# Peptides against a protein of PDB entry 6GMG, part 65

Target 1, 331 residues: chain A of PDB entry 6GMG
Amino acid sequence: DSDDRVTPPAEPLDRMPDPYRPSYGRAETVVNNYIRKWQQVYSHRDGRKQQMTEEQREWLSYGCVGVTWVNSGQYPTNRLAFASFDEDRFKNELKNGRPRSGETRAEFEGRVAKESFDEEKGFQRAREVASVMNRALENAHDESAYLDNLKKELANGNDALRNEDARSPFYSALRNTPSFKERNGGNHDPSRMKAVIYSKHFWSGQDRSSSADKRKYGDPDAFRPAPGTGLVDMSRDRNIPRSPTSPGEGFVNFDYGWFGAQTEADADKTVWTHGNHYHAPNGSLGAMHVYESKFRNWSEGYSDFDRGAYVITFIPKSWNTAPDKVKQGWP

## One batch from the design tools (peptide)

Design b1_p21_1 (made by RFdiffusion4)
Fold by OpenDDE base, seed 3:
Structure b1_p21_1 (fold): chain B 331 residues (1-331), chain A 21 residues (1-21)
Amino acid sequence: as target 1 above (331 residues)
Amino acid sequence: SVDESLATYMDTMRAAGGLHY
């Protein structure tokens, strides 16, 4: 029952975490222990450790989205999303491949589409764009200066994003970030903000007017990135899960992974933080667990999802929720 | 809305058994 969700209790600011445990190639711990780690490592505002507030603990308690929520400071809107899709691979596999034994044509096409997304290239594109944005932010003291810098950077790189509309998520993302406007956040000063990245896994077959096959096996044409920019139109993502293919089968509607602003150049060495489900210590689901996964573990995803997007948002530089280096587990 | 999204998430997690590993 949704009423089983519990806000984790406060942890003393000086409480050190217990050791994390290995779990399927990732580090794993219970949510309260993550709060302890968060307070020691990520809680800093203007260099001072902070106890996770009741509001933040409540956000965190929602599970996978809660990890991204507490670290980004806002519920994910997912508007500025990137991916990479290999159109040639997709066409070639459809042409020369065939359904596996017992696989329907729709299932085959959905699978081929899923496999035609390149998670590493999608992530790399988001990092590239975040870097451009960070350069544009660095010395910009108003939004106009930021936008001018951004356009110059894009022009210098001959990036197709320079052709986006001024109202697009790409150009409007900063102004639409609450922490940018906060006095103790950005205070309307772009140079006080930095770009950060998280990822969302979700289902492509969300169109209720489409065929049942698309809802069950994926919509091969849905949520593809635009050529040149890599932008994914997320407007049709309504958090609708995959439709069951057999009686009793159920799927989760999304997964979120927090990356932040790690500077590790090797994608395979980057750490992604995510939760399993909402915190229900007295319910059937049990306590929420937090996982710190390497990129391969994160990007592998689940059968619940056939799309992965890498999303850019912004946080104040005074926050330490997105440090240059993230250490997996504890100690 | 955010509230609707959260409700949908919680319901889906409950229905699906909401276990990630």
Scores: peptide ipSAE 0.027, ipTM 0.712, DockQ to the pose 0.801
Fold by OpenDDE base, seed 5:
Structure b1_p21_1 (fold): chain B 331 residues (1-331), chain A 21 residues (1-21)
Amino acid sequence: as target 1 above (331 residues)
Amino acid sequence: SVDESLATYMDTMRAAGGLHY
């Protein structure tokens, strides 16, 4: 029942945030205080602070996806997703490994598959691709120029993405970005846009026609990146959570973390912003909290999820929702 | 649709107690 969700009230533009609190290596605050920080730090359009609009506050109120939503300007479509999977590790562990005590074969295979994903390499691949895209955007004043630049960049780097179909999410992502078409956004000018990154954690065992074991313990073959490109087919991600393994057990269907366009070279020092749940101050869940986590704290995920994808989208360069440097917490 | 995904999210969060730390 969505009835418990409340849109956080407006915060005065000049209201400074209260200090964040440390929480397990993260910086944590209530959603209203994040709005205050957002207005001071991330709200800028063409260098001018903006009050978070009612629409933006509503987007934010949806919880973990809300942070990505408000900062990217659109609900995540997850079409341009990257990951890294060690096929050799997977095969070797399946061949030579054994289930742990009390672990079923399906649970073993699911775990081995999960462990065969490398979150750091997946993130690095997304950053690499985002950099290529940003170079292609830089002096392109129409989509055709952008695509030509992109193909040239890929060819120069011998990147397997050069072989993607023209209709691939890789090539269509920009044109499918609403803010690219907005007059006050990209205005159909690629050079006014920049690539940004967010991450999604989700469950692999979403196929309803599959075995119950796959739904409970994961589908080892699902949501693997394509060789060479690192692209993950997200078309089968329907936000279906892990199936309970015991009565009364429930899992969350996804988690989203916002990275943006940080330039910090050390992945471990990058900051990921995410929320816990939708804002329900008068409900059982309580107020939404926003977390700013280091990569390690983000990428560790939860038992609810066995996949992590790093997704590229675009925002106007005039937005400050993806600054080069993100500071954890406040002040 | 966005609406469907959001509904699913909210239902899941309610069912799970939505406690991510």
Scores: peptide ipSAE 0.027, ipTM 0.713, DockQ to the pose 0.830; fails the geometry check
Fold by OpenDDE base, seed 4:
Structure b1_p21_1 (fold): chain B 331 residues (1-331), chain A 21 residues (1-21)
Amino acid sequence: as target 1 above (331 residues)
Amino acid sequence: SVDESLATYMDTMRAAGGLHY
C-alpha cells in the first residue's frame, strides 16, 4: 500500500555510514545508511558535499526506481534504451529445442526469447554509445555543436544510429534532460554534461490485447532491439507486471539499477546500485534496503522479468552521483 | 505519467518467492 511509504529522515552531513552487510555477493544496507554514504561519496556538487534534500529523500523512498531517480536527478523516462538479442540463437532454439517436461509451448517460447538476450552485450552497447556521446559533448558549447559532433562520430564509426531521425530519443535525449537546462547544471552547455547509464528489468508480456499466455509467460517478439542500432522501443512499457500463473501469485512490475559513468573496462567489476522496495518502516514491507551489486548479480535479474534494457541519460559533470570509480559497500 | 508509474510500483507486490533481498 502506497500509504505506508515514509520519507527517510535527514542525516547529518558529517555522519559516517555504518558498515554494509554482505548479501549474496552484494553489499547491502538500510536506506538511512545509504543516505549517509551518498552524502559522503556521491552528494558533491562542484566538489562540495551536500546534505540529501527532503525532495531527494522522497525520491529515494520509492525503492529501486528511487535510487536511479536521486542519482540521475529525474524520474526515469527510459526513452534511450539499448539491448542485445541473438536472433540466430532464438530461431535455432525454437526450431531444434523442445519444451521441458510440464512446460507449455508459450512458456517455452517465452523462456527461449528471454535466454536469447545478452545482458553483457547490451550493457557494452550502451557503454559504447555513451562513450560516443561523451566525445561529442566534449568541447561542444551548444546543442548544435553537440549534434554535429555526434553525427560525425557516428559517421566515422559507420554506426547505424547516424540514420536515426532528428526527433529520435537518441538525438533529443540531451535537450530533454532538465538538468541540462538548469543554471547550476549544464546551463545549456553540452560540455558541462556527461552521459550516464542505468538499467531496467521489466516484463515483455504487457499487451492487454494479446493472449493470456503471453502475459503469463512472455511475449517473444516484444521489446527486441533494432538491428544495427540496438535501440529498444520502450513506448509499450507501461510498468505492467507479469500475470500470475497460479492463484495468489504476484510479480513486481520493474527493477532499476544505477551504473552511472564508471570507467571500469571489465563489466564483471562494475557496481550497480539498486533498492528492494519503497520505504515502509512501520508497514509490513519494512525499511527500504539499498544494494550495491556486481554486474553478475545485477544482470541475473528475477523471474518477474524477462527483459533488460540499458538506458542512457545525462547529468551535469559537477555532480558526483556518477563517479569514474564506485567502491562497493562501506568501508 | 510519473504518478501513474509510481502508483503502479507502490501497489505491486511479489507474492511468489518473496520480495527482493
Scores: peptide ipSAE 0.027, ipTM 0.709, DockQ to the pose 0.617
Fold by OpenDDE base, seed 2:
Structure b1_p21_1 (fold): chain B 331 residues (1-331), chain A 21 residues (1-21)
Amino acid sequence: as target 1 above (331 residues)
Amino acid sequence: SVDESLATYMDTMRAAGGLHY
């Protein structure tokens, strides 16, 4: 429900941001101030600053997804998603573990499944794949060359992704990226594109035909990565939130965090940009805030979610929405 | 433990019955 959503007003191109507010290892600011930062730091096209357009401001106004939307240039499709799941840990805990006091069997199983995901390894897998893709893109001037390069890279690394179907999200991701086809974007030239990463937090128990317990406490079998590849089938993610466990309880449907193409090798030092809710300055929710969080703060997530996926998409190299270095906050 | 700022945010969203879009 975004009936009270308002598009933030335009900010002058040369307006500098106000200082961000430090909060629990994060940097926080109101959306209007993020627009100012975005224009100074991330707006560059072919090296020139750009004012955030009305369309981009509208995208941004949708909250957490809006941050990823404006920086990636498209609404997240989440097709090329990665995670890491420790199957042995899961099986062992189910077999030998016990529900906590007052915890139902379903709660226990859902919790154990959630805890069996490794966010850091999932992120690392996405970075690994993005690196392979970037190498494949580097000298490829048509899609065929890109795909050939990609297959060679995967073969050299003995990566299980080499066995994916040609129509899989892995191989089709580039061709399905709108900015790849744009004249001022990739112009159908893979070498003009680069891989970028964002993350989505969501609820596993989205199947309405499943038990109420799965909807309340998670579906332990849902949204697991495929062995070897780490690919997560996101086709069943319909942005359905966790079901309430008590009257009046409600949960949020998803969270998105933008990483881009940072080169920082230490995951704990990477910066993730995300928003709280849609911009409603005159409504009960209030103004949208943007957060720049370290990986630990991002990956911690919320009880609303029991899955985290790390998604690869592409942007033109001429965009500066995914710089190699991201500074947290302002100044 | 969940970050306090995040907890506050989530509580606000729950109280308002809000979604991220």
Scores: peptide ipSAE 0.024, ipTM 0.661, DockQ to the pose 0.111; fails the geometry check

Design b1_p21_1_s1 (made by RFdiffusion4, then SolubleMPNN; from b1_p21_1, 15 letters changed)
Fold by OpenDDE base, seed 2:
Structure b1_p21_1_s1 (fold): chain B 331 residues (1-331), chain A 21 residues (1-21)
Amino acid sequence: as target 1 above (331 residues)
Amino acid sequence: SIEEELEQAYQDYLASGGIKP
């Protein structure tokens, strides 16, 4: 029960982390030790190391979403989301493929849809867009200048995003970022901000008015990216988990992974930071653990989810929560 | 509003428990 959640205690600013432990190809540690690492590596504001505040520790305590929350500075809105879907593969497999032995038609369709998403291409699209946005942010001292730069960059690249409405999540994302408006953040100066990326895993079959089969096995038509732009309409994502297929079965509603602004060109070498559950050291779930996973480990996901989105948001350049290089584990 | 969406998302998370397998 969420009532068992506890805010991790403060860690001394100069306390070094204990070594991380290997876990299924990941680096794993308890949340308190992650706080120690965070303070040494990611806490910097204007180049100065900071102790994680009580508010930040509280955000972190919420588990997987907490890692993204504390590093992005806001609860994830997921509005500017990207994915890649192979429509031809999907159509061909539905037409020519067959359900496996014991697989229902709905289960087959859901599986084929899931397999038609390309996580690497989705991630690459988000990185491409983030790069364009970062160029547009450069030397833009007001939102108008940023938007003009963005449109020019998109036009030069013949990117379909140039045709998005001015009110779309793509163009409104910066202005809707709280840290952009903060005096010690962007202070309404786009050039003080940078684009960052996180990922969300979730279930497609969230429509309560749909068939039970879609809720159990996925909705093949839900949360597909728009052609050309790669944008995913996330408005119908209400954190509803997969429906159980058998009595006593339960699924989790989402997973979040923090990437930030790593410059590593090889996707397989990028590091994704995420948590397992809310911090309940005295409860049945136990202490929260933080994982640092390579892309292959992150993108694999769980059977709880059939969608992965890569989301762009913004943080002040003065923050070090999204460095160019992330080292997996400790030391 | 965006604020309302954030609050709703937060409440949805709390209701679900945010537990990962």
Scores: peptide ipSAE 0.029, ipTM 0.732, DockQ to the pose 0.241; fails the geometry check
Fold by OpenDDE base, seed 1:
Structure b1_p21_1_s1 (fold): chain B 331 residues (1-331), chain A 21 residues (1-21)
Amino acid sequence: as target 1 above (331 residues)
Amino acid sequence: SIEEELEQAYQDYLASGGIKP
């Protein structure tokens, strides 16, 4: 099928956005209007507004992943992912719980596993780790200094991440960030970078060698966080959607939500920015829409997904794509 | 490549019929 994706046109730098529309507790707008907002609020490099480049508009046009892409400056690799799973709850519910009327055993187990993930705790873990990383970055002028600081911070907090291998995504994340190496970015100076967070929703039942039931109802054992660290092995995430349970049913393969580096302590007040689909104004899908959701609206997700991960990456401090405060919508 | 992965991801998305309202 011809990729009906179209790159949104350029918006004048000084064009103000139109008001967002309310949508089930979210603020919604068309992608072109988000570009206007982005240029006014998030485009700043070293305090100066920038027009969204053609490349950035192209990235954005990819939908939900495009929002994270344009704001992080790179396609999401999802290597440094965190979640929280209540194993005791899972075991207890499996033991003492019963399938609902008409629910298969596999469906029950998949549902119980999904419900055993705590999105708020997963998000909190990512924020905690991002905070540690930011402290390690503050006075580090080379990668060695950053790593030393990071190890010290982890030791002081008795954090299990201190035991991660030097090649772990945890320690390699900064060096693997393109903007860290860029002259106009970090310029190999960790103190010029900050940790940021985005979230990915995806399906657990992606193993093609597994049972059809796992592909339809979830794999209860897949994509669990490691105890103590909260790290999720994302290597098996291949963007495979949930398998249909009935004829004509279809599921989306992923959703991405951008948080950045908001300092709001109340998780419920944080704003998550995401898109619905790729921009196809002349196609069946129509124009891309961008949503700004509160954490509750984001974390609820869709039936398409049974996993949520909170991912840490880095951006230059000179970028304003991850401000301390994010306002939902536009006046 | 990331581009190939993205392309595959979207192909999988389209094939699944997963139009997100």
Scores: peptide ipSAE 0.027, ipTM 0.709, DockQ to the pose 0.507; fails the geometry check
Fold by OpenDDE base, seed 5:
Structure b1_p21_1_s1 (fold): chain B 331 residues (1-331), chain A 21 residues (1-21)
Amino acid sequence: as target 1 above (331 residues)
Amino acid sequence: SIEEELEQAYQDYLASGGIKP
């Protein structure tokens, strides 16, 4: 019950974290210990460590989304999302493949669609776009300059994003970022901002007007990236979980993983930070745990989800929540 | 609006419990 959620207590600014524990290739710790690490490593504003505020601790207490929330400075909007989908693979498998023993046609189609997404290519596309955006931001002192730079960069790269409408999330994302407008944030200066990435896992079969089979086994046509751009229309993502296929079965609605702005070129070596559930130390779920996972561990996801999106947002450069290098665990 | 969407997303999260242990 979400009513059991508790805000973790404050941690002294100079308190060092306890060692993380290994967990299936991940580094794992309790939320309070993550707060300690966060204060030592990620809390910096203009180079100065900060104690995690009560508000930030409250955001964090919401679990997986809380990790992304506290590090991005806003609740995820998921507007600027990227993925990669192999249309040829999908068509070929549908045509030439067969359902497994006991697998329905709907299960088969849902599975084939899920398998036709390439998480690594989706992540790479997001990184590519974030890089373009960062170049456009670097010397832009107003939004108009940023947009002009962005269009020029896209034209130079012959990127299909250059054809997006001015109202597209691609062009509107910066202006819709609260920290961009904050005096101590971007202060309406694009050059004070940088692009960052997080990932969301979710279920494709969210359309209540669709067949029960799509809700149970996935909607093969939902949340595909647009050709050329890789943009995913996330407008239909309403945080609806997968429908149960058997009595007593239940699925969760999403997972969020924070990447930030790591410069590690090898995707497999990138670190993704995420939480298991909301913090309920006195409830049945127990204390929230935070995981730092490698990309392979993150991108694997759960059976609860058949889509992964890589989302771009922005944070002030003065924040250290998205450093170039992230060390897994502690020490 | 973006604000309305965020509020709805937040409410949906609270109702669903987020993620499993």
Scores: peptide ipSAE 0.029, ipTM 0.717, DockQ to the pose 0.234; fails the geometry check
Fold by OpenDDE base, seed 3:
Structure b1_p21_1_s1 (fold): chain B 331 residues (1-331), chain A 21 residues (1-21)
Amino acid sequence: as target 1 above (331 residues)
Amino acid sequence: SIEEELEQAYQDYLASGGIKP
């Protein structure tokens, strides 16, 4: 019951974390210990360590989304999302492939669609765009200058994003970031902001007006990236989970992973921070755990999901929630 | 509110019977 959610208690600012536990290539810890790590490593505002506030601890307590929430400073809106889909692979597999033994046609098509997404290419596209945005931000002291710089950068790279509407999530993302407008944040100065990345896993078959098969096995046509830009229309993502295929089966509605602004060029070496569920130490779910996963562990996802998107947002450069280097676990 | 939306999302999750490991 959502009523079982508890806000983790405050941790002393100088309390060091306990060692993380290795788990299937991930580093795992209880949420309270993550707060300790966060205060030591990620809490810095203008170079000063901060105790995680009650509000931030409350955000964190919501589980996987809470990790992204506390580090980005806002609830994920998922508007500026990227993915990569191999249409040729999809068409070829549908044409030449066959359902497995016991697999329905709908299940086969859903699986083939899922397998036609390239998580690494999707992530790389988001990183590419974030890099362009960061260059556009660097010397821009107002939004107009930022947008002009962004258009120039896109033109120089012959990027299809240059054709997006001025009101698109791509161009409006900075303006719509609360921390950009905050006096202690960006203070309306783009040069004080940086682009950051998180990922969302979710289910494609969310349309209640569609067939039951699509809700159970996925909608092969849903949440595909636009050609050239890689943009995914997330407007139809309403956090609806996969429909059960058998009695007693249930699925989670989403997963969120925080990447931030790591500079590691090798995607496989990047660290993704995520939570399992909301913090319910006295409930059936138990205490929230936080995982620091390598890209392979993150991108593998769960059977609950058949889509992954890589989302760009912005944080103030004065925050240390998205450092250039993230170390997995503790110490 | 965002909090209300999040709460609804979790209620929907719980109603589905899903448990994230």
Scores: peptide ipSAE 0.025, ipTM 0.679, DockQ to the pose 0.434; fails the geometry check

